# Designs tried in a protein design run: peptides against a protein of PDB entry 1BH9. Part 9

Target 1, 89 residues: chain A of PDB entry 1BH9
Amino acid sequence: FSEEQLNRYEMYRRSAFPKAAIKRLIQSITGTSVSQNVVIAMSGISKVFVGEVVEEALDVCEKWGEMPPLQPKHMREAVRRLKSKGQIP

## One batch from the design tools (peptide)

Design b1_p13_2_s1 (made by RFdiffusion4, then SolubleMPNN; from b1_p13_2, 6 letters changed)
Fold by OpenDDE base, seed 5:
Structure b1_p13_2_s1 (fold): chain B 89 residues (1-89), chain A 13 residues (1-13)
Amino acid sequence: as target 1 above (89 residues)
Amino acid sequence: DMLEAVFNAILAA
């Protein structure tokens, strides 16, 4: 791992979704209250999802011969590629 | 896919 990769990983590890916001979002979708465990589980899988999209976007950026920071076009292309690979719905 | 299935399973619990 490069120092830059290590720094990105550290930032990723320290990042977190606000529990209250996630809870409200889930409840707005389900129409019912959800438990703390559901919030934790959904927060975790959401973080993994974001991580996968960002890693794909970094790959797109590199393959296009461009340098960070990531731009919206990288994120959009990453999502398209992940969908085509069947990695995300 | 798997991710969608996981989301739905968690929300259904």
Scores: peptide ipSAE 0.061, ipTM 0.702, DockQ to the pose 0.081
Fold by OpenDDE base, seed 3:
Structure b1_p13_2_s1 (fold): chain B 89 residues (1-89), chain A 13 residues (1-13)
Amino acid sequence: as target 1 above (89 residues)
Amino acid sequence: DMLEAVFNAILAA
């Protein structure tokens, strides 16, 4: 990692979804209560998902010859690419 | 598709 990459990674690592919010979101979808382990698992997968999108967006930014910070156009393109590659639904 | 399957599996638990 470069220093900049490390800083971004640190910020990523420090970020987290509030458990209560995730629980409410899941329950709003399933219509039933879920265990804390399900919340933890879903939170983890969600964070990985966000990380993958951001990673792809950074790649897009670089490939376009641009420099951070990421812009909405990078995020949108990242999602398109990930969908195209079948990495996200 | 992979993530969708994972999400569904977790939501179904």
Scores: peptide ipSAE 0.040, ipTM 0.659, DockQ to the pose 0.085
Fold by OpenDDE base, seed 1:
Structure b1_p13_2_s1 (fold): chain B 89 residues (1-89), chain A 13 residues (1-13)
Amino acid sequence: as target 1 above (89 residues)
Amino acid sequence: DMLEAVFNAILAA
């Protein structure tokens, strides 16, 4: 990866979902309150999920001979490829 | 389907 790609990747890795928002989302699904540990765990796995999509999108961008920043078309193609590979549901 | 399994496992805790 180029320095530019690494910088963008690190920006995504350093990003975090607001705990309050994640808690509300989980509770809207479960119908009950959830512990902080559950919020932390779900936030973590959600970040990993987003990271996998972004990594694939960066690969798509490179394979198409294009340069960052990522565009919606890269993200859509990334999701399609990951589904085809069975890496995401 | 691994991510789905992980999500479900966490929510079940």
Scores: peptide ipSAE 0.059, ipTM 0.694, DockQ to the pose 0.079
Fold by OpenDDE base, seed 2:
Structure b1_p13_2_s1 (fold): chain B 89 residues (1-89), chain A 13 residues (1-13)
Amino acid sequence: as target 1 above (89 residues)
Amino acid sequence: DMLEAVFNAILAA
């Protein structure tokens, strides 16, 4: 791992979704209240998902011969590739 | 599809 990769990982590790915001978002979708454990579980899965998308986007950026920072086009292509690989619905 | 299944499972709990 390069220092840059390590720094990105550290920033990722320190990042977190606000519980209140996640709770409101879930409830807006389900139409019912959710428990704290559901919020924690969904927050964790969401963080993993974001990490996977960003990792794929970085790979796209590199394969296109471009340099950071990531742009919307990298994120869109990453999602497309992950869908193609069957890694996301 | 796997992620969708996981999301649904968690929300169904």
Scores: peptide ipSAE 0.060, ipTM 0.697, DockQ to the pose 0.079

Design b1_p13_2_s2 (made by RFdiffusion4, then SolubleMPNN; from b1_p13_2, 5 letters changed)
Fold by OpenDDE base, seed 1:
Structure b1_p13_2_s2 (fold): chain B 89 residues (1-89), chain A 13 residues (1-13)
Amino acid sequence: as target 1 above (89 residues)
Amino acid sequence: AMLEAVFNAILEA
């Protein structure tokens, strides 16, 4: 990874979904209120999920001989590859 | 599949 890639990756690792937004989203799916611990756990797993996609997209960008920033085509290809590898549903 | 299982497990808690 280049220094620029590492910096962007680190930004994603530091990012977090707002707890209130995640809580609302989960509750909209479950139809019931959820505990703070569930929100924390889901937020963490969601972050890891997004991180895996972004990491794969960065790899795609590099393998295509292109430079950041990531474009939608990189994200789409990343999702395809991760699905093919069985790393995401 | 594993990630989906994790999401489902969390939602069931």
Scores: peptide ipSAE 0.040, ipTM 0.656, DockQ to the pose 0.083
Fold by OpenDDE base, seed 2:
Structure b1_p13_2_s2 (fold): chain B 89 residues (1-89), chain A 13 residues (1-13)
Amino acid sequence: as target 1 above (89 residues)
Amino acid sequence: AMLEAVFNAILEA
């Protein structure tokens, strides 16, 4: 890893979704209350998902010969590629 | 599809 990559990883590791917001979001979808453990589990999986998408988007940006910061077009292309690879639904 | 399956499993718990 370059220093820049390491810094991004450290920032990613320190980031977290607010539990209250995740709980409300899940409950808005399911129509029922969820436990703290469900919130923790879903938050973890969501963070992994975001990390994978961002990593793919950075790869897209590089392959297009462009420089950071990431733009919406990189994120959209990343999602398309991950879907094509069967990595996400 | 894997993440969708995981999401569903968590939501059904």
Scores: peptide ipSAE 0.041, ipTM 0.662, DockQ to the pose 0.081
Fold by OpenDDE base, seed 3:
Structure b1_p13_2_s2 (fold): chain B 89 residues (1-89), chain A 13 residues (1-13)
Amino acid sequence: as target 1 above (89 residues)
Amino acid sequence: AMLEAVFNAILEA
């Protein structure tokens, strides 16, 4: 791993979604209260999901011959590519 | 679907 990759991983590893915010978001979608275990599970899955999208977006940015920082267009294209590859639903 | 909702919420924050 490069120093840049290690730095990104450290930032990613130390990042976390606030439980209260995730709970509110899920409840806004489901319309009902959710358990703490659901919040924990969804938080973990979401972190993995975001990480995968960001890595794909960095690849998109590079393949388009562009330089960071990432832009919304890179993120949208990343999601599109991950779906086409069957890596996300 | 719900993961996409979380993703979109993060982008809008």
Scores: peptide ipSAE 0.031, ipTM 0.597, DockQ to the pose 0.500
Fold by OpenDDE base, seed 4:
Structure b1_p13_2_s2 (fold): chain B 89 residues (1-89), chain A 13 residues (1-13)
Amino acid sequence: as target 1 above (89 residues)
Amino acid sequence: AMLEAVFNAILEA
């Protein structure tokens, strides 16, 4: 792995959704209180999802011969490609 | 639709 990849991973690893905000969001959808474990699990899978989209977007950016930072067009294309590959619904 | 299934499973817990 390159140093850049490691740096991105470290930034990704340290990033987190605020638990209170996630809890409120889930509860607004479910209409009922959720446990701490549900918040943790949902936060985790959401982070994985974001990570996968970002990695695809970085690939798109590179394939288009462009440089970071990522732009909305990269994110939109990433989602389209991931859907096409069947990696996201 | 695996990701969606995971989300739904978590929400059901």
Scores: peptide ipSAE 0.042, ipTM 0.662, DockQ to the pose 0.082

Design b1_p13_2_s3 (made by RFdiffusion4, then SolubleMPNN; from b1_p13_2, 5 letters changed)
Fold by OpenDDE base, seed 1:
Structure b1_p13_2_s3 (fold): chain B 89 residues (1-89), chain A 13 residues (1-13)
Amino acid sequence: as target 1 above (89 residues)
Amino acid sequence: DMLEAVFNAILES
C-alpha cells in the first residue's frame, strides 16, 4: 500500500454509521425491533458497500487522468461500472 | 487487497 492509500484506509476504518440511526432505519423498514447484533452486522455490510463504491470511484478518477478529491461525476460513473460488473444491483 | 484489509478491520472492531 502507498502512504496515500494507507491514509485513506485508516480514515475509512475509523468512520462508522451511527448505531442509533441504523437501528431506526432498519426498524422503519421491518416494522419491528432489531437486536444490537443485527445493527452491527448491517452497519458492517453497509460500510463495505460504501467502500466498494468509493474504491471504484477512485479508480475512475485515476483512469480519467484526474486527481482527488472525488466529484459527483466519479461517483455516478463508479455506480454505473459496478452495476455493469454485477457487483451491485 | 485494500477491500480485504478493510473487511478484516471491520471484523476486528
Scores: peptide ipSAE 0.027, ipTM 0.573, DockQ to the pose 0.044
Fold by OpenDDE base, seed 3:
Parts: C-alpha cells; structure tokens; sequence
Structure b1_p13_2_s3 (fold): chain B 89 residues (1-89), chain A 13 residues (1-13)
C-alpha cells in the first residue's frame, strides 16, 4: 500500500452507517422487525459494498487522468463498470 | 431476496 492508500483505508475503517438508519431501511423493505445482529450483518455487508464501489471509482479517476477528490461522475462510472463485470446487480 | 433488494435500494437512492 502507498501512504495515500493507507490513509484512505484508515478513513474507510473508521466510517460506519448509522444503525438506526440501516434498521429503518431494512424494515421498510422486509415489512417486519429485524434483530440487532441482522442490522450489524447488513451494515457490514453494506460497508463492503460501498468500499468496492469507491475502490472502482478511484480506479476510474486514475484511468481518466484526474486527481482526487472523487466526483459523482467517477461514482456513476464505477457502478456501470461493476455492473458490466457482474460484481453488482 | 432481501440482500438484493437492499443493494438495489442503495443503488437507486
């Protein structure tokens, strides 16, 4: 890892979704109450998902010869590429 | 399933 990669990784590790928001989102989809463990598990999965998107977006930014910070266009292109690769629905 | 629905919600929001 470069120093920049390490710094981004540390920021990523320190970030987290609010549990209440995740719980509300899941419940709005499932139509039923969910346990704390389900919220924790889904929060972790969601964090991994966002991490993968951001990683792809950073790759897009680099391939386009642009400098940080990431812009919406990088995120949109990242999602398109991940869908093309079959890594996300 | 549930996971797919959550992913779709995130992507569409």
Amino acid sequence: as target 1 above (89 residues)
Amino acid sequence: DMLEAVFNAILES
Scores: peptide ipSAE 0.028, ipTM 0.579, DockQ to the pose 0.504
Fold by OpenDDE base, seed 2:
Structure b1_p13_2_s3 (fold): chain B 89 residues (1-89), chain A 13 residues (1-13)
Amino acid sequence: as target 1 above (89 residues)
Amino acid sequence: DMLEAVFNAILES
């Protein structure tokens, strides 16, 4: 990994979704209470998902000959590409 | 892949 990738990873690693917020969100969708383990699992999956989108967006930004920070157009294109790759539904 | 490593780390936590 490049130094830049490692630096991004460190910032990414330090970020987290608040458990309480995730719990409330899941419950609002499922209509039932969820366990702490479900919250932890979903939080982890969500974090990985965000990471994948951001990484793809950075690749898009680079391929378009642009420089950070990421813009909404990069994120939108990233999602399109990930869908085409079958990485996300 | 870094994200795969992170995913595995989360599963093991």
Scores: peptide ipSAE 0.028, ipTM 0.585, DockQ to the pose 0.045
Fold by OpenDDE base, seed 4:
Structure b1_p13_2_s3 (fold): chain B 89 residues (1-89), chain A 13 residues (1-13)
Amino acid sequence: as target 1 above (89 residues)
Amino acid sequence: DMLEAVFNAILES
């Protein structure tokens, strides 16, 4: 890994969705209370998803001959590509 | 990448 890549990974690892917010969101959808483990699991899945999109977006940015920071167009294209590859629904 | 692979493995376990 490059130093820049390592720094991004470290920031990524340290990042987290607020548990209370995730809990409220899930409960608003399910209509029932959820356990702490469910919140943790959903938070993890969400984090992985974001990571996948960002990774693809960085690839898009590079392939377009552009430099970070990522722009909305990179994120949109990333989602399109991931869908095309069948990596996300 | 490596980090993603690790997290995916953890979530699958």
Scores: peptide ipSAE 0.027, ipTM 0.569, DockQ to the pose 0.045

Design b1_p13_2_s4 (made by RFdiffusion4, then SolubleMPNN; from b1_p13_2, 5 letters changed)
Fold by OpenDDE base, seed 1:
Structure b1_p13_2_s4 (fold): chain B 89 residues (1-89), chain A 13 residues (1-13)
Amino acid sequence: as target 1 above (89 residues)
Amino acid sequence: DMLEAVFNAILEA
């Protein structure tokens, strides 16, 4: 892997959703309080989801003969492709 | 069930 790829991975690894924000979001949907473990689990799943979308978007960007940074058009196409592959609803 | 509902909501957002 390239230095650029490693750098992107490190930035991704260090990123995280604020626990309080995730907790509030979950509770707004469920209507009840949730445990810390649920917040942690959902935060992790959400991070993986975002990572998969970004990875697909980078692939789209490359296949279109373009270079980063990613643009909204790459993200939109990534979502379409992931849906067609059945990787996201 | 609750977790699944939240998961789906996030994916659809």
Scores: peptide ipSAE 0.035, ipTM 0.627, DockQ to the pose 0.296
Fold by OpenDDE base, seed 5:
Structure b1_p13_2_s4 (fold): chain B 89 residues (1-89), chain A 13 residues (1-13)
Amino acid sequence: as target 1 above (89 residues)
Amino acid sequence: DMLEAVFNAILEA
């Protein structure tokens, strides 16, 4: 791992979704209240999901011969590729 | 599909 990769990982590791926002989002989908444990679990999995997309987007950016920061086009292509690989629904 | 299945399982708990 390069220093740059380590720095990105540290930023990722320290990031988190606000519990209240996640709770409201889930409840808007389910139509019912959810427990604190559900919010925690969904927050964690969502973070992993975002991490996978960002990792793929960085790969796309590099393969296109471009430099960070990531742009919307990299994120869109990343999602497409992950779906094609069967890594996300 | 797997990720979606995990999300659904958690929401149903």
Scores: peptide ipSAE 0.039, ipTM 0.645, DockQ to the pose 0.077
Fold by OpenDDE base, seed 3:
Structure b1_p13_2_s4 (fold): chain B 89 residues (1-89), chain A 13 residues (1-13)
Amino acid sequence: as target 1 above (89 residues)
Amino acid sequence: DMLEAVFNAILEA
């Protein structure tokens, strides 16, 4: 890792979705209450998902010959590419 | 489709 990459990774590691917000979101979708374990599991998977999208977006940015910070166009293209690769539904 | 399957499994728990 470069110093900048390490800093980003540390910020990523320390970041987390608010438990209450995730619980409310899941419940709004399912129409019923969910357990604490479901919230924890979904939060973890969501964090991994966000990490994968950001990683792909950074790759897109580099391949386009551009420099950070990431822009919406990089994020949109990242999602498109991940879908094309079958890495996300 | 894998993530969708995982999401569905969790949401159905």
Scores: peptide ipSAE 0.038, ipTM 0.643, DockQ to the pose 0.084
Fold by OpenDDE base, seed 2:
Structure b1_p13_2_s4 (fold): chain B 89 residues (1-89), chain A 13 residues (1-13)
Amino acid sequence: as target 1 above (89 residues)
Amino acid sequence: DMLEAVFNAILEA
């Protein structure tokens, strides 16, 4: 890994979704209360998902011959590519 | 749609 990759990973590792916010969001979707374990599990999966999208967006940015920071167009293209690869529904 | 299946499985637990 490059120094830049390590730095990004460290920032990613330190980031987290607030449990209370995630719980409220899930409950707003499901219409019922959810356990703490469900919140933890969904928070983890969500973090991994965001990480994968960002990584793909960085790849898009590089392949387009552009430099960071990421822009909305990179994120949109990343999602399209991940869908094409079957990585996300 | 594996990811959606995983999400649904977790939410049903």
Scores: peptide ipSAE 0.038, ipTM 0.641, DockQ to the pose 0.078

## One batch from the design tools (peptide)

Design b1_p14_1 (made by RFdiffusion4)
Fold by OpenDDE base, seed 1:
Structure b1_p14_1 (fold): chain B 89 residues (1-89), chain A 14 residues (1-14)
Amino acid sequence: as target 1 above (89 residues)
Amino acid sequence: ETLLTEMMTEFSEH
């Protein structure tokens, strides 16, 4: 792996969504209070989801013969492809 | 999650 790939992975691994923000978001959707465990679980799967989108976007960037950093066009195409594959709703 | 899986594997082996 390249140094750039390792750095991106480390930044991803150390990143996290603010728990309070996630809790508020979930509660705004459900209309009821949620437990800390629900917040932790949702934060985790949200992080994984972002990782999957970024990974697909990097693949798009490479297939288009372009170099990082990722641009909005890569992200939009990544989401389209993941939807077409049935990997995201 | 090919990239993430590969990276996790690489780190776990070292």
Scores: peptide ipSAE 0.029, ipTM 0.519, DockQ to the pose 0.051
Fold by OpenDDE base, seed 4:
Structure b1_p14_1 (fold): chain B 89 residues (1-89), chain A 14 residues (1-14)
Amino acid sequence: as target 1 above (89 residues)
Amino acid sequence: ETLLTEMMTEFSEH
């Protein structure tokens, strides 16, 4: 892989959702308090989800013969493709 | 997840 690809992965690996924000978001939906394990699990699932969308968007960008940075049109097409593949609802 | 898996492998071996 290129240095750029490795750098993107490193940024992804280092990224994380703030636990407090995730906890507040879940609680706003459930109406009740949630455990630390639930916050950790949801944070992990969310990170994987974002990673899959970005991966697909980069593929779209490349297939369209375009260069980064990603644009909203790449993200929209990525979501459409992932839905068609049944990878996201 | 194929690209991410491959990138993880590449990164771990780098």
Scores: peptide ipSAE 0.031, ipTM 0.532, DockQ to the pose 0.056
Fold by OpenDDE base, seed 2:
Structure b1_p14_1 (fold): chain B 89 residues (1-89), chain A 14 residues (1-14)
Amino acid sequence: as target 1 above (89 residues)
Amino acid sequence: ETLLTEMMTEFSEH
């Protein structure tokens, strides 16, 4: 890993969704109360999902011969590519 | 992909 990649990894590892917001979002969809463990699990899954999109967007940026920071066009293209690969719905 | 793999490994180990 490059120093830049390690830095991104550490920032990602330390990032987290606010538990209260995730709980409210899940409950708005399910219509029922959820446990702390469900919130933790869903937060983790969501974090992995965001990581996958960002990683794909970084790849898009590089393949287009562009430099950071990521732009909305990279994120949109990343989502398109992941959908075409069947990695996200 | 390498970064993502490492991040997912870290996640699964905790």
Scores: peptide ipSAE 0.027, ipTM 0.561, DockQ to the pose 0.055
Fold by OpenDDE base, seed 5:
Structure b1_p14_1 (fold): chain B 89 residues (1-89), chain A 14 residues (1-14)
Amino acid sequence: as target 1 above (89 residues)
Amino acid sequence: ETLLTEMMTEFSEH
């Protein structure tokens, strides 16, 4: 990894969705209370999902010969590519 | 992807 990649990784690694917010969000969708393990699992999956999209967007940015920060166009293209690959619905 | 792989490894080992 480059220094920049390491810095991004460290920031990503230290980031987390607040459990209470995730719990409320899930419950707003399901209409029922959820366990702590469900909250943990969904938080982890959500973080992985965000990481995957951002990493794909960084790849798009690089392939287009552009430099950070990421722009909406990179994110849109990333989502399109991930859908095309079947990595996201 | 490299970052995702690293994160998944850490997640799995937690």
Scores: peptide ipSAE 0.028, ipTM 0.567, DockQ to the pose 0.053

Design b1_p14_1_s1 (made by RFdiffusion4, then SolubleMPNN; from b1_p14_1, 10 letters changed)
Fold by OpenDDE base, seed 2:
Structure b1_p14_1_s1 (fold): chain B 89 residues (1-89), chain A 14 residues (1-14)
Amino acid sequence: as target 1 above (89 residues)
Amino acid sequence: DELFQRAMEELSKV
């Protein structure tokens, strides 16, 4: 990793979704209460998902010969590519 | 991915 890549990874690793917000969101979808462990698990899976999309978007930005920061067009293209690869639904 | 593995471990306990 470059120093910049390492710094981004450390920032990503230390980031977290607000547990209360995630709990409310899950319960709004499932219609039932969820345990703390469910919130933790879903938060982790969601973080991995976001990380994969951002990683793909960074690759898109680089391949298009553009410089950071990421723009909505990079995120949209990343999602499209990941869908095409079967990595996301 | 360590985060993914930890998330899957938590799901297995539910």
Scores: peptide ipSAE 0.031, ipTM 0.622, DockQ to the pose 0.038
Fold by OpenDDE base, seed 3:
Structure b1_p14_1_s1 (fold): chain B 89 residues (1-89), chain A 14 residues (1-14)
Amino acid sequence: as target 1 above (89 residues)
Amino acid sequence: DELFQRAMEELSKV
């Protein structure tokens, strides 16, 4: 790990989705109430998913010879690549 | 990834 990578990882670890918002979102999809554990689990998985997409997007940005901040085009390409690799549905 | 492991653990309990 470079110092920059370590700093990003630390920021990532400290980040969190608002529980109430996640709960409402899930419930809007399921049509029923969900437990706290479901919210926690889904929040964690979602965080990991976002992290993977961002990591891929940074790689895309670099490969395109561009500099941060990330743009929507990097995110879209990242998703395409992750799908191609079978890492996401 | 500790976060991922924790998330999967919680899912297994649901």
Scores: peptide ipSAE 0.032, ipTM 0.620, DockQ to the pose 0.038
Fold by OpenDDE base, seed 1:
Structure b1_p14_1_s1 (fold): chain B 89 residues (1-89), chain A 14 residues (1-14)
Amino acid sequence: as target 1 above (89 residues)
Amino acid sequence: DELFQRAMEELSKV
């Protein structure tokens, strides 16, 4: 892998959603307080989801013969493809 | 990750 790919991976790996913000968001939806474990689980699955969408979008960008940065059209197409593959609802 | 797994179990109860 290129240095650029490794750098992107490292940045992604080190990224995290603020726990307090996620907790507030979940509670606003559920209408009840949530445990720390729920926040961790939701944060984790959300990070995976974002990663999958971005990865697909990068693939779309490449297949279209275009260069970064990603544009809204790449993100929209990525979501469409992931839905078509049954990877996301 | 054990912590993540426990979180998923807790999430399933919501």
Scores: peptide ipSAE 0.033, ipTM 0.646, DockQ to the pose 0.032
Fold by OpenDDE base, seed 5:
Structure b1_p14_1_s1 (fold): chain B 89 residues (1-89), chain A 14 residues (1-14)
Amino acid sequence: as target 1 above (89 residues)
Amino acid sequence: DELFQRAMEELSKV
């Protein structure tokens, strides 16, 4: 791994979704109150989801012979590929 | 990632 890859991983590891925002979002969908544990779990799942999409998008970018930063076209292709692999719904 | 797939599977059941 390059130093740049390590730095990106460190930034990713330190990142988190705001709990209040996640709670409001979940409750807007479910129509009922959710526990703190649900918010924590959903925040973690969401972070992993974003990580997987970004990882795939970086792979797409590389395979297309392009350089970062990621563009919307990389993200769209990443989602398509992950769906085709059955990794995301 | 296997962990991600399991998490999504459990989420889909709720």
Scores: peptide ipSAE 0.028, ipTM 0.588, DockQ to the pose 0.040

Design b1_p14_1_s2 (made by RFdiffusion4, then SolubleMPNN; from b1_p14_1, 10 letters changed)
Fold by OpenDDE base, seed 5:
Structure b1_p14_1_s2 (fold): chain B 89 residues (1-89), chain A 14 residues (1-14)
Amino acid sequence: as target 1 above (89 residues)
Amino acid sequence: DELIKRAMEELSRV
């Protein structure tokens, strides 16, 4: 990778969902309070999930002979493919 | 993160 690519990678690596927002979201679904560990775990899983969808969408974009940036159609197709592969519900 | 690395590699190949 170029230095620019490495810098972008580091930015993505350091990116995270706001803990308070994730906590509120989980609690809105579960109807009860959740521990810090649950928030951390869910935040990590969510980041990985987003990464997998984006990775698949980039693959779709390439396979369709198109160029970035990703478009909604790439994301929709990515989700469809990941579901078909059993990688997401 | 390996996942992010792969995404960056894919982006660079397009």
Scores: peptide ipSAE 0.035, ipTM 0.616, DockQ to the pose 0.083
Fold by OpenDDE base, seed 1:
Structure b1_p14_1_s2 (fold): chain B 89 residues (1-89), chain A 14 residues (1-14)
Amino acid sequence: as target 1 above (89 residues)
Amino acid sequence: DELIKRAMEELSRV
């Protein structure tokens, strides 16, 4: 609810994966064509996933007594913690 | 969690 948090959310909200790139990526994995709805759904859950990782990384940064911007070490630790919590595979 | 919650709410409306 801080200005910084609001600004981050707005930038996050306005961000999007290029549909064509996501479609190509999915098709490279499945080996078959996918519908527009599949691309939309996968893009959505991927965006949420990125948000969860970034949020955890911000928490890591704060708990380490450091200030933004996030660094690779925060992102790596965030992923490790989310895995240990069973929040991501 | 607040940012993710708001994002999920927005996605649920689309």
Scores: peptide ipSAE 0.030, ipTM 0.597, DockQ to the pose 0.053; fails the geometry check
Fold by OpenDDE base, seed 3:
Structure b1_p14_1_s2 (fold): chain B 89 residues (1-89), chain A 14 residues (1-14)
Amino acid sequence: as target 1 above (89 residues)
Amino acid sequence: DELIKRAMEELSRV
């Protein structure tokens, strides 16, 4: 890792979804109450998913010969590529 | 996202 990459990773590592917001979101979809463990699991999976998309988007940005910050076009292309690779449904 | 939505639906069935 470069210093810049390390700093980004540290910011990512320290970030978290608010549990109450995640719980409300899940319940809005499932229509039923969910346990704390489900909220924790979904929060973790979601964070990993976001991290993977951002990582792919950074790769897209670099391959296009562009510099950060990431733009919506990088994120959209990242999702397309991850789907193409079979890494996300 | 659709991925998260599907995951939530699967979890609701457990």
Scores: peptide ipSAE 0.030, ipTM 0.617, DockQ to the pose 0.041
Fold by OpenDDE base, seed 4:
Formats: sequence, structure tokens, C-alpha cells
Structure b1_p14_1_s2 (fold): chain B 89 residues (1-89), chain A 14 residues (1-14)
Amino acid sequence: as target 1 above (89 residues)
Amino acid sequence: DELIKRAMEELSRV
């Protein structure tokens, strides 16, 4: 991979959900306070989930002979494929 | 992983 490719991948790897926002979101759903470990775990799971969907969507885009940026149709097809593979619910 | 490799290639085109 080129330096540019590595940089783009590293930017994705460094991306993260704000802890305060995740904590507020979880608490709005559960109705109770959550621990730091729960916030960390949910943030990690969410990052992996987004990564898998985007990765599959990029594959769809390529297979359809199209170029970035990703469009809603790529994301929808990605979700269908991941569900079919049993990788997401 | 081939999927990761392809994703990185697609990202490079943005």
C-alpha cells in the first residue's frame, strides 16, 4: 500500500465516538447510569460494526464498477450481504 | 484479509 492508503486507513482507525455522547445515548435508552467499561465496550462494538459495514459497502461499490464517495445504495446492499453472511443481525 | 485490502484501495480513490 502507498503512504496515502496507509494514512487514510490510519485516520479510520483513529476515529472514535465521543465517550460523553455514547454515555448519554445509552443512558437515554436504559434509563439508568452506565459504567465507564460499558461505554468503552459499546464504543468498541459500534466502531467494529461501522467498520464492517463500510468495508462491505466499499466492496459493493467496486464490484458495481463505481467510484467513491459511497452512496446510500452501497450501504443498503452492504447490510443485505452482511446479514446473508450472518456477520450482522 | 482481502476485503480490507480492497477497502483500502477504494479509499485511496477518494
Scores: peptide ipSAE 0.033, ipTM 0.626, DockQ to the pose 0.099

